# Peptides against a protein of PDB entry 4XPM, part 7

Target 1, 160 residues: chain A of PDB entry 4XPM
Amino acid sequence: VMLHSKNVKGFLENTLKPYDLHSVDFKTSSLQSSMIITATNGGILSYATSNNDVPKNSINEINSVNNLKMMSLLIKDKWSEDENDTEEQHSNSCYPVEIDSFKTKIYTYEMEDLHTCVAQIPNSDLLLLFIAEGSFPYGLLVIKIERAMRELTDLFGYKL
Target 2, 67 residues: chain B of PDB entry 4XPM
Amino acid sequence: DIKGTIAFDTHGNVIESTGVGSQRIEDIGDLSKVTLDAEGFAQVQGDSLLVHLYKRNDITLAVYTSA

## One batch from the design tools (peptide; aimed at target 2 Y54 I59)

Design b2_p28_2_s1 (made by RFdiffusion4, then SolubleMPNN; from b2_p28_2, 14 letters changed)
Fold by OpenDDE base, seed 2:
Structure b2_p28_2_s1 (fold): chain B 160 residues (1-160), chain C 67 residues (1-67), chain A 28 residues (1-28)
Amino acid sequence: as target 1 above (160 residues)
Amino acid sequence: as target 2 above (67 residues)
Amino acid sequence: MSAKEEAEKKLKEELKELHDKILEEIYS
């Protein structure tokens, strides 16, 4: 099954949804952004944002996209560095996981006041990137991105 | 009477926190080192609150009570 | 068992149930 850009966009939009636990008095904010980027250059292939207050084709939208591009590049660079750093891979910010016999790693990165989480889509040249507010717990963010990756099996093994 | 909760993973990262638990995230460091019994439970006296621990499926839940 | 033991047992059960509910919500 081919995952078209339209389907990917919709998927990413769905990942923006917050957690609202009813068993305890706990809820999160929506993700600020959800993106699929290239592991090579950090280029954004698809993205969704909860900041819907920005008019389309406006200067503010351009600025927001530019900000996402900047963040994507920074995260990609950090990810690349960590993938070549054994010590970083053993830190509490790295979660080795296995999905359908494919091994990958989930990294958490603090970007200014934001909580970010990035993971290589198994055996692919793509990264899934979540950007959340600082109030979004890292442990839950990791769970969120892991579950999201399990829904992206069509992108497993995708090479640019 | 639960005063708060903290759920955290094996990396010590928070999954959720409520009530007084939200104010005691720093407790995770010590709580993660507590030896649990065969059923996965433990109790730890912390400050003025009693912390009840239960771990299963690599998620530890800490419940804070007054007693 | 004593009242204290009963209370402890009840609390453990509540703790376990709460843990399960959290898991169910997260992984639903």
Scores: peptide ipSAE 0.714, ipTM 0.943, DockQ to the pose 0.931
OpenDDE base, seeds 1, 3, 4, 5: peptide ipSAE 0.714, 0.714, 0.713, 0.714; ipTM 0.943, 0.942, 0.942, 0.943; seeds 1, 5 fail the geometry check

Design b2_p28_2_s2 (made by RFdiffusion4, then SolubleMPNN; from b2_p28_2, 13 letters changed)
Fold by OpenDDE base, seed 1:
Structure b2_p28_2_s2 (fold): chain B 160 residues (1-160), chain C 67 residues (1-67), chain A 28 residues (1-28)
Amino acid sequence: as target 1 above (160 residues)
Amino acid sequence: as target 2 above (67 residues)
Amino acid sequence: AAAAAAAEAALRAKLAQLHEEILKEIYS
């Protein structure tokens, strides 16, 4: 069983939704972007963005997509470096997690004023990437991506 | 009489913050070092506020009240 | 003394409850 492209896109769009904690007076903004990228070269396989008000095929859209491509590549590079760095894997920016007996890591990265987190989909050549505003706390962002990862079991073990 | 809250994980990263807690994120460094009792509770006096801590399931909740 | 103990117990209960509620929301 494998997720179709349409299903993946819809999934990513759903991950954009903000948190609204009713137990306390706390709510987040929507994620700016949610992406599935290749671990090999940071290529974008699927993405969703909250900035959907940009006209299609406009220069603004092109620039937006190019920006996403740049960010995905940069984050992939950071991830690749950290995956080969034992010390980085023991930093507070790395969260080892286990999902259904599969082990993976969630990394948090500051991208200018944006908060990002990335995680390898277990045993796959794919990374899940969230990009949020700086007001989105890292701890909650990590929880969000972990929860999202648990819903992507169809992609576990996916190889390019 | 809660003046604010901070919830943070074992890495010291914020999960949520409200009220005065939103302006006291820097407290996490010290709060994370506080020894909790057997039930997971502690109290710490900070500035003019009292901080009440409760940790369970690797998430620490700090509640700020007036002393 | 008894009032202080009761107040502490009540506050502890409130913290625990709030913690539980937060957990339920973030992991829902």
Scores: peptide ipSAE 0.716, ipTM 0.945, DockQ to the pose 0.923
OpenDDE base, seeds 2, 3, 4, 5: peptide ipSAE 0.716, 0.716, 0.715, 0.715; ipTM 0.945, 0.945, 0.944, 0.944

Design b2_p28_2_s3 (made by RFdiffusion4, then SolubleMPNN; from b2_p28_2, 15 letters changed)
Fold by OpenDDE base, seed 1:
Formats: C-alpha cells, sequence, structure tokens
Structure b2_p28_2_s3 (fold): chain B 160 residues (1-160), chain C 67 residues (1-67), chain A 28 residues (1-28)
C-alpha cells in the first residue's frame, strides 16, 4: 500500500501531539515541526507545524516555511556527514535501530534552543525529521521518532 | 513517598523526569554506572535521598525517595 | 527479618510496575 500525500500530511500532523503521562506527572510540549525530506537534497516533501495560527499566504507563513527549508537543509547536511563518519555513528547522538529487519539510524541534533531528531526511513531516500523545544528530552524524542517510523513501512525502500 | 523520578536510556539521555529528578539530571552519569543485580535492581544512597534503580528493555528508571 | 524481606520485595514490585506503566504510555 502506498501512502497518499494527504495521508502523509495527516500522519505528520499526528506526530505533533505531545506526551502526557499519567503514571508519572510528566508532559511535553507539542513538536514544533514534523517533516519528511529528501536525503539527497533536503527538500521538503511534506511537513506539519504546531503553530498553525499564521495566516495563509502571509509573509509570516512564507518566512516560516523558509525557516523550515533552512533547517531541513542544515540537518540533511549534517546527517550526510555523519553517515560518512564512523565516530559520529558511535556517539551518544546516534541510535542504530532495527525495524522489521531493516536497519537505520536515529540522530539527535541540537539546533540553537531546539531539540531535533532525524532518521532515514529504512532503505529509502527519505528522512523523517522532528523538531521540538529544548524542554523535550532527547531520549523520549528518539522513542517518538522510532515509533513513527514503524508506521511508515509503505515508504521503506522508496527511491527518488 | 516518591520525591521524583528520572527515566533514561542507554545513551544517558532523558526519557522523562519529575519532581526532584528534574533538578538532578546530572545524576544520570553516576546512576548509569551503578551495577544492577540479576533482576535489574539497585539502590544508591545520595545526600538525603535514596535512589531506587530498575532497568528493563534498556530503559533505567530512577526513583528518588526519602528512605 | 521476614517482614523486611517482604517490604523489600514489595518495593521492587512497585518500582517494576511503575517502569512498566511508563513504558506502556510512551510506547502507546
Amino acid sequence: as target 1 above (160 residues)
Amino acid sequence: as target 2 above (67 residues)
Amino acid sequence: AAAAAAAARAAREKLAALHEKILEEILS
């Protein structure tokens, strides 16, 4: 089954939801952004943001999208570098994971005051990217993106 | 009575924190070095609080109590 | 002695249970 564009958008929107634990008194903010980008160029294929109060087609919206594009490119570049760096792949910022026999890596990157997490969708030319506030703990962010990737099996092996 | 909690992964990154645990994230460095028993448990006395540790599925839970 | 052992066991069970609950929530 192939995910349609609207389904991908809706999926990303759902990933924005915060954690609100009840076993312990702990909750997070919503993700700032959730994106699927190309590993080759960092181009945004789909995205969702928690700040949807920006008027459509406004300058603020354009600037917001441009900011996402910039962040996507920067993260893609760093991801590309790390994928060719054995030391970086063994740092605490890299989580090798296996999903249904497919191997991939989750990277955490600090971007100013933001916590980001990026992972290659297994065997694909696509990256899943989460951007959160600094209060969102990395360990939980990693779990979140891993869980999200498990729902994107339709994109496994996708090549541009 | 629980005074706080910290859950962290094998990379030492926080999963969740509450109470006094939120103010003691730096404890993860030492807590990660604690030798757990065969069942995954340990206790560490620190300052005025006792830290109870339990690790399963590569996630360590630290619970801070007064005793 | 036996009471102390029982208390310790109960504490362990509570800790394990809390761990499980947290896991269930974050993996839900």
Scores: peptide ipSAE 0.703, ipTM 0.944, DockQ to the pose 0.952
OpenDDE base, seeds 2, 3, 4, 5: peptide ipSAE 0.702, 0.703, 0.702, 0.702; ipTM 0.944, 0.945, 0.944, 0.944

Design b2_p28_3 (made by RFdiffusion4)
Pose (drawn by RFdiffusion4):
Structure b2_p28_3 (pose): chain A 143 residues (1-50, 63-86, 92-160), chain B 67 residues (1-67), chain P 28 residues (1-28)
Amino acid sequence: VMLHSKNVKGFLENTLKPYDLHSVDFKTSSLQSSMIITATNGGILSYATSNSVNNLKMMSLLIKDKWSEDENDTNSCYPVEIDSFKTKIYTYEMEDLHTCVAQIPNSDLLLLFIAEGSFPYGLLVIKIERAMRELTDLFGYKL
Amino acid sequence: as target 2 above (67 residues)
Amino acid sequence: STTETNEMRTELKNLHDDIMNEISEQSL
């Protein structure tokens, strides 16, 4: 099994969109970036930006390790269930940036959102949890 | 009139904020400790501003008005 | 006074649901 590079890239581009509420006068900026990376090496499989390529590689590996350390050391952590599949959503403050990371269930892949410091964490968590519900094709993807 | 709002989740993380809500994000620590009535409502205040609380689906809404 | 409290609570509940619906509609 392999990834359909163009469609995954299109998916990540779609996850970039900001929230724009009218019930209250509230709107976020769009995500700074959205990436799928390996849980193993932190290598980037696909990404979308709304800062530079060099900067994404560093952040990705860093969050991969932070996630890896938290995932087996016996911040916020949100246990989630999607169609009886379990995963965990972590938030990490990356300098002035807000990030969410979660393992795609039973897969060797992580989904990573990078937003500005003004993007509320609770909203970033909802965004990534719903986005993961669209990634059933990637559940169980093994390297 | 409504002076501001804050919505926050069970971890106390913010989902959205407007008005004085964005200036009073620190209120969440106290607000999250408020025990709501049987229907999910409460009213509390730190100062001249009245905070109306409603919680459903693990999301608390606080709206700020005058007393 | 009771009527006014009930109306205020209905308005607050509807605002809460509107926010949640808008977030849900803009989510994937």

Design b2_p28_3_s2 (made by RFdiffusion4, then SolubleMPNN; from b2_p28_3, 15 letters changed)
Fold by OpenDDE base, seed 1:
Structure b2_p28_3_s2 (fold): chain B 160 residues (1-160), chain C 67 residues (1-67), chain A 28 residues (1-28)
Amino acid sequence: as target 1 above (160 residues)
Amino acid sequence: as target 2 above (67 residues)
Amino acid sequence: SEKEEEELKKKLKELHDSILKEIEDQLL
């Protein structure tokens, strides 16, 4: 199945759902946002947000989008710095992973009170970005984004 | 008799926590250093609670019990 | 007791695997 823009949007929306484990009494909040951004400029190519009950084209919607733009840019910048920093790549905030034959890295970043996780879609100019509340544990967030990337094979190798 | 749990990865980051485990995230540092047996199990005394460890697939589960 | 220990180990293993399974099942 080819991942078109609308399919990507829907996929990101699906990633927003929380975990509700029953084996243990543990549940998370929904992700605040799930995004695909450019690794070059941090531009948002696709995104989904929770609590999207804002009137369309309203000032509040615009402001929320602007916030996402700011966060995406900041995270992209941090990611770019870390990709050029050997020490950061060996920190506990960096998870080298391999999906099939492709290698990539998952980074966790604290953004104010939010927990974020970003990963370069393998061999692409795209980043997958999850933004969650501070209560969302990083270990789980990493698992989530790693598993999510495995579903985005159509974007592997995508160059802008 | 489980008082809580912590699951954490090889980076020491939490995957899940429940009960008293949610208040003992700082234990991960020490728990991650515990030598496990051949089957991946260990027991560690932590405060007044006993911590039961099981690790497989790079994920460690810590279960807190009173005994 | 040894029996209790074995039962607990079994529970640990099952719980560990269940957590992982639930996480995987709840991705999408």
Scores: peptide ipSAE 0.734, ipTM 0.951, DockQ to the pose 0.847
OpenDDE base, seeds 2, 3, 4, 5: peptide ipSAE 0.733, 0.734, 0.732, 0.733; ipTM 0.951, 0.951, 0.951, 0.951; seed 4 fails the geometry check

Design b2_p28_3_s3 (made by RFdiffusion4, then SolubleMPNN; from b2_p28_3, 15 letters changed)
Fold by OpenDDE base, seed 2:
Structure b2_p28_3_s3 (fold): chain B 160 residues (1-160), chain C 67 residues (1-67), chain A 28 residues (1-28)
Amino acid sequence: as target 1 above (160 residues)
Amino acid sequence: as target 2 above (67 residues)
Amino acid sequence: SEAAKKALREELAKLHEDILKEIEEQLL
C-alpha cells in the first residue's frame, strides 16, 4: 500500500495523540505538531497540528504556518550541522537506531520552551519532526518518533 | 506503597515520571550508575525514600517507596 | 523480608512490562 499525501497527513494527525498511561498515573499533552520536511531545505511536505481551531486563511493561521516553517528550517539547519559533527552524534541528544537494516539517527532539540525530535527517514531525503510542549519527556518522544518511523516504510528511500 | 516512579532510557532521558519521582529527576544520574544484579534489579536507599530499580530492554524503571 | 523483596521485584517487572506495553499500544 502506497502512502499518498492524504494518507501521510492522516498518519501525522494520528501521531498527535497524547499518552495516557494507567499502569502508572502518567499522561502527556498532545504533540503540538508533526511534520515531514525535506532534509535539503526544511520545506514542509506534510504536517499536522493540534491547534486546528484557527480559522482557515486567518491571520492567526498564517502566523502559525509561518512559525512552523521557521521551526522546520531551523531544525533542519541544526540537524544538518549535527550530521557533520561527530561529537554531536555521540551526545545524549543523538540516538542511533536501526530499522529493517537501515541506519538513521534521532535528535532531540530544545526550541525555546518546546521539546522537539527529528529523524531522517531511512535512506531518504525526508525528515520526520515532532514538536511537543516542554513537559513532554524526551525519552518518550524518542520512542514515539522511532516507532512512528517504523510505520513509514513506504517513504524509505524516497528521493526528491 | 509506591510513592512515585521514574522510567528513563540509556541516555538518561525521562520516559515517564509520577509522584515523588517527578520531583527527583536529578536522581537519574546516580541511579544510572547503580550496579544491577543478574536479573536486572537493585535497591538503593535514598535520603528519605527507598528506590527500587529494574532494567530491561535498555529502559530503567525506578520505583520510590517509603520502605 | 526475602519474600517481600521477591514480591516487589515481581511487581516491578510487571510494571515495567505494563508501561512499555501501554506505550506501544498508544503510538497510533
Scores: peptide ipSAE 0.730, ipTM 0.953, DockQ to the pose 0.861
OpenDDE base, seeds 1, 3, 4, 5: peptide ipSAE 0.730, 0.729, 0.729, 0.730; ipTM 0.953, 0.953, 0.953, 0.953

Design b2_p28_3_s4 (made by RFdiffusion4, then SolubleMPNN; from b2_p28_3, 15 letters changed)
Fold by OpenDDE base, seed 5:
Structure b2_p28_3_s4 (fold): chain B 160 residues (1-160), chain C 67 residues (1-67), chain A 28 residues (1-28)
Amino acid sequence: as target 1 above (160 residues)
Amino acid sequence: as target 2 above (67 residues)
Amino acid sequence: SAAAQAAAKAALKQLHDDILKEIEEQLL
């Protein structure tokens, strides 16, 4: 099934769910946010958030959306810098990965008290971005975003 | 008698932690340097706990036991 | 004993695989 805007939104919402392992007694919080943004300007094309208790068009909702816009722009800027920095690409905050025959990179970024990771959807102008609480371990976050990208093959090669 | 666990990747980042493992994240630095046998196993004695290591597919699991 | 050691290794390997399998199952 081909992914359309509404399908992408639903996919991002599904990525919000927490881990609750039973093989070992380990659980996480839900992701705070899951987003697809443009690699060019950090513009939000689609997003999902775990807190939907804010009244529509309220000041709190506006502030929340504005915060997401700010974070997406900041992360895009950091990503852009790192993509042009060989040293950063070889740091422990960068995970080169291969999905099918496509190569991409996953970056982890600390944003205040939040744990974030971002990755370019292969051969596209799009970035997938996860924002989690500081208790969400980076190793697991990287696994999550890598596996999520494997489900977004319809977006591979998407150009703005 | 598992007292805790840590799973971590090749970058030293935590995947999961439980029990005493959650209090020993700093051990990853040393554990990542331990020489594993041909099957990917090792044991490391640390203070009052024994750490059992197994690595496969770039994921290392450390299991803490009292003996 | 040798048998106990083998069993311990098997259990450790199994736990490793169980964790990863469970993580994969909870992606979506």
Scores: peptide ipSAE 0.721, ipTM 0.953, DockQ to the pose 0.855
OpenDDE base, seeds 1, 2, 3, 4: peptide ipSAE 0.721, 0.721, 0.721, 0.720; ipTM 0.953, 0.953, 0.953, 0.953

Design b2_p28_4 (made by RFdiffusion4)
Pose (drawn by RFdiffusion4):
Structure b2_p28_4 (pose): chain A 143 residues (1-50, 63-86, 92-160), chain B 67 residues (1-67), chain P 28 residues (1-28)
Amino acid sequence: VMLHSKNVKGFLENTLKPYDLHSVDFKTSSLQSSMIITATNGGILSYATSNSVNNLKMMSLLIKDKWSEDENDTNSCYPVEIDSFKTKIYTYEMEDLHTCVAQIPNSDLLLLFIAEGSFPYGLLVIKIERAMRELTDLFGYKL
Amino acid sequence: as target 2 above (67 residues)
Amino acid sequence: SADETEDELRTELKELHDDIMNEIYNQA
């Protein structure tokens, strides 16, 4: 099994869109970046930006390790269930940036959102949890 | 009139804020400790501003008005 | 009356909460 590079890229581009509410006068900026990376090496499989390529590689490996350390050390952590599949959503403050990371269930892949410091964490968590519900094709993807 | 809002989750993280809500994000620590009535409502205040609370689906809405 | 005003305020607050949640989840 392999990834359909163009469609995953398109998916990540779609996850970039901001929230724009009218019930209250509230709107976010779009995500700074959205990435799928390996849980193993932190290598980037696909990404989308709304800052530079060099900067994404560094942050990806960093969040991979932070996530790896938290995932087995016996911040916010949100246990989630999707169609009886379990994963966890972590938030990490990366300098002035807000990030969410979660393992795609039973996969060797992580989904990573990078947003500005003004993007509320609770909202970033909802965005990534719903986005993961669209990634059933990637559940169980093994390297 | 409504002077602001804050919506926050069970971890106390913000989902959205407007008006004086964005200036009073620190209120969440107290607000999240408020025990709501049987229907999910409460009213509390730190100062001249009245905070109306409603919680459903693990999301608390606080709206700020005058007392 | 005071009870009618309170019930109306609670209904408005609940409707605002549901509108916010619907907009967040629809845009998710």

Design b2_p28_4_s1 (made by RFdiffusion4, then SolubleMPNN; from b2_p28_4, 16 letters changed)
Fold by OpenDDE base, seed 2:
Parts: sequence; structure tokens; C-alpha cells
Structure b2_p28_4_s1 (fold): chain B 160 residues (1-160), chain C 67 residues (1-67), chain A 28 residues (1-28)
Amino acid sequence: as target 1 above (160 residues)
Amino acid sequence: as target 2 above (67 residues)
Amino acid sequence: SAAAAAAAARAALAKLHDDILKEILEQS
């Protein structure tokens, strides 16, 4: 079963949902953005954002999309550098994970006041990227993106 | 009476924090070095609070209490 | 007893840990 653009968009929209725990009094904000980008150029293939207060086709929407493009490029570049740096791969900002016998890595990056998390979809040319507010804990963000990536098996091995 | 909590992973990154725990994220460095017993438990006396530790599934929970 | 109280406290701590994890996974 192939994931269509609308299906991917809907999936990303679902990842935006916040945590609201009851065992302890802890809750998060929604993710600011969730996107799938190319590992090669950092191009956005699909994205979802919680910033729905901006009218469609407005200047503010264009600016927000441009900002996402900028962030995706910056994160892709940092990811590319880290993938060629053994020291960075052994930092606390790198989480080696295995999903269905496929190995990948989850990286956390501070982007200004935002907390971001990026992971290569196993054996693919694609990256899954979460952008959250600075109050969103990195450890939780890692759990979130790992769980999300486990649902993207249709994209495993995807090559551009 | 729980005054706060911190849950953190093996990288020392926060998973959740509440109450006084939210103001003591810097404690993770020391808490991660505490030797746990065979069942995954430990207690550490802090400045004014007692910290109860439990680790399972690579997640450590720290619970802050007055006693 | 003190031993019983300690055991209960440990059980409560373990339960809280598992409850937190369960909620996180359910909401992920």
C-alpha cells in the first residue's frame, strides 16, 4: 500500500497532537510543525503546522512556509554533517534506534528557541522532522518521533 | 506527598517534569549516577527533599517528597 | 510496619513509572 500525498499530510497532522498526562500533571503544547523532507536537498515533500491562525494564501502564510523551508534546510545540513561525524553520533543528541531490523538515528537540535527532532526514515532519502516549542522536552520528542516513524513503513527504502 | 517528578532517558534528556522537578532539571546529572538496587530503586537525600528513583525500560523516574 | 510501608512506597513508585510510560505510549 502506497502512501498518497493526502495520506501523508493527514498522518503528519495527527503527529501535531500534544501530550496531556493524568498520572502526573504534565502536558505539552502541540508540535509547531511536522514534515517530511528530502535528505538530499532539504526540500519539503509534505508538512503540517499548528499555526492555523493565518489565512490561506496570505503574506503571513507565505512567510511561515518560507521559514519552514529555511529551518528544513538548516536541519538537513546539520544532519548531513552529523552523519559524517562519529563524535556527533556519540553525543547525547543522537539516538541510534532499530525499527523492524532497520537501523536509523534520531537527532535533537536546538533551533533558536525551538526544540527540533529529525530522523532518517530507514533506508530512504527522506527525513521526518518535528519542530516544537522550547518547553517540549527532548526525551519526549524522541519518543514521539520514534513512534511516528514506526508507522511510516511504507516509506522505508524510498529513493528519490 | 509528591512535590514533583522528573522522568528522563538514558541520555539525560527530560521526558516529563512536574512541580519542584521542573525547577530541578539540573539534578539529572547527579541522579543518573546513582546506583540502583537489583529491583531498580534508590533514594537520595537532597537539600530539603527526598528523591525516590525507579528505573525500568531505560526510563528513570525521580519523585521528590518531603520525607 | 516500616517494611510494609517501604514495600508499598516502592510499589507505588513503580506503578507511577509504568502509568506515565503507558500514557505517553498511548498518546504517541
Scores: peptide ipSAE 0.730, ipTM 0.952, DockQ to the pose 0.963
OpenDDE base, seeds 1, 3, 4, 5: peptide ipSAE 0.730, 0.730, 0.730, 0.730; ipTM 0.952, 0.952, 0.952, 0.952

Design b2_p28_4_s2 (made by RFdiffusion4, then SolubleMPNN; from b2_p28_4, 15 letters changed)
Fold by OpenDDE base, seed 2:
Structure b2_p28_4_s2 (fold): chain B 160 residues (1-160), chain C 67 residues (1-67), chain A 28 residues (1-28)
Amino acid sequence: as target 1 above (160 residues)
Amino acid sequence: as target 2 above (67 residues)
Amino acid sequence: SAAAEQAKLKEELKKLHDEILKEIEEQS
């Protein structure tokens, strides 16, 4: 099944869903946002947000989108920096992973009061980015993005 | 009688926490260094609670009990 | 016995661990 623009949007919407573990009394909030951005400039190619209460084309929506654009750019910059920093790649905030013989890394970043994680889609010019509330634990966030990445095989090797 | 839990990964990051475990995230540093038996189990006596550990699939579960 | 209690607790721990993993997998 090929992932097209609208399919990717729908996929990202689905990643917003929270965890609700019944084996233990633990549940998370929904992701605040889920995005696919360019690794080169941090440009947003597709995004989903759990804050859908903002009226379309309103000033509040514009501000919200602008905030996402700023965050994506900042995270891209940090990611780019870390990709050239051996020490950062050896920290507990970096998770080297291999998917179908492709190697990539998952990074966790604290952005103000938010928990974020980002990963380069294998062999591509794209990054997958999750933004969650500070209550969303990083270990679980990493699992979430890793599992999501495994479902984006159509984007593996995608070059701009 | 479980008083709380912490599940954490090999990087020491929390996967889930409940009950008293949510207030003892700092325990992960020490718990991650505990030697597990061949089956992946261990017990550690805390300040007032007993911590039961089980690790498999790179995820460690810590269960806090009164005894 | 103490041994039996320990065995029981270990099984409960293992079960809980597996259940957590299963739920995470199902919800990922």
Scores: peptide ipSAE 0.734, ipTM 0.951, DockQ to the pose 0.964
OpenDDE base, seeds 1, 3, 4, 5: peptide ipSAE 0.734, 0.734, 0.733, 0.733; ipTM 0.951, 0.951, 0.951, 0.951

Design b2_p28_4_s3 (made by RFdiffusion4, then SolubleMPNN; from b2_p28_4, 13 letters changed)
Fold by OpenDDE base, seed 2:
Structure b2_p28_4_s3 (fold): chain B 160 residues (1-160), chain C 67 residues (1-67), chain A 28 residues (1-28)
Amino acid sequence: as target 1 above (160 residues)
Amino acid sequence: as target 2 above (67 residues)
Amino acid sequence: SAAEEEEKKKKELKELHDNILKEILSQS
């Protein structure tokens, strides 16, 4: 089944859901944002946010979107730099992963008080980006984005 | 009798933490270096708590107990 | 015995680990 724009939006919205473990008394907040952005310019193709209480077309919404655009661009730039930096690729902030026969990398970046995680969708010009509160553990965030990326096979190999 | 837990990955990043474990994230550095037995288990005596370790599927679970 | 108690604790630890992982994956 091919992912259309609205399907992608719904998918991203679903990724916002928090963890609530019962084996141990551990729970997270929802992701603040989930986005698919271009690896070339950091442009947002689709996004979801937990802050849906902002009225549409309001100044607050515009500011929120602008903030997402800023973060997207900054993370894209950092990602691009790290993809050309062997040392950064061997840091604890980089997780080489293989999905099926495709190899990609998951990066964790701290953005002010937020925890972010970004990964190139295999063989594509797209990045999947999660933004969470600082209380969201990086190890768990990595698991989350890896699992999410496995569900985006329709976007594997997507070129702009 | 569990006082807390820490689960962490091979990069030393936290997956989950509870109880006293949430206050002992710095222990991961040392815990990650502990030699596990053939079944993936180990015990480490901390300052006041005993840490039970088990690793499987590249995830290490540390359970803190009083004894 | 102490040995039996230790083995029991190991079993519980293993089960806890596996349950945590299972929960995480099911919620991912």
Scores: peptide ipSAE 0.740, ipTM 0.951, DockQ to the pose 0.960
OpenDDE base, seeds 1, 3, 4, 5: peptide ipSAE 0.740, 0.739, 0.739, 0.739; ipTM 0.951, 0.950, 0.950, 0.951

Design b2_p28_4_s4 (made by RFdiffusion4, then SolubleMPNN; from b2_p28_4, 15 letters changed)
Fold by OpenDDE base, seed 2:
Structure b2_p28_4_s4 (fold): chain B 160 residues (1-160), chain C 67 residues (1-67), chain A 28 residues (1-28)
Amino acid sequence: as target 1 above (160 residues)
Amino acid sequence: as target 2 above (67 residues)
Amino acid sequence: SAAAAKEALKKELKELHEKILKEILEQS
């Protein structure tokens, strides 16, 4: 099944779901945001947010979207810097992964009080970005984004 | 008699934590250096708690018990 | 015995690890 623009939005919305483990007394909050952005300039191609209580076209919505735009740009910049920094690529904040013989990296970034992780969709000009509350463990966030990225094979190799 | 847990990855980042484990995230640094046996197990005496380790699939689970 | 208790806990630990991993993957 090919991912279309509408399908991508739905996909991102599904990634917002929290973890609720029963084997241990552990659960997370939902992701605050899930986005696909351009690696070139951090532009948002698609996004989902758990804050659906904001009226559409309201000033609050605009401010929220603007905040996401700012965060995406900042994270893109950090990602770009790290992609050109060997030391950062060997830090504990960088996870090299391989999906279907495609190599990519997952980076974790603390943005103020938020926990974020970002990964380049293999061989593409796109980044997948998760933003969560500070209570969301980084190790679990990495697992989440890796598993999610494995479902985006239709975007592998996507060039702008 | 589990008092808490910490699961962490090979980068030392938390996957989950519960109970007393949530208050002992700083233990990961030392726990990650513990030599595991051939089956992936280890046991480490803490301050007042015993830590039981099991690693598989690059995920280490630490279980805290009183004894 | 202490040895028996240790082995029992090993089993529990292994099972718990498996359960955690399974749940994470199912919910990912």
Scores: peptide ipSAE 0.737, ipTM 0.951, DockQ to the pose 0.931
OpenDDE base, seeds 1, 3, 4, 5: peptide ipSAE 0.737, 0.737, 0.736, 0.737; ipTM 0.951, 0.951, 0.951, 0.951; seed 1 fails the geometry check

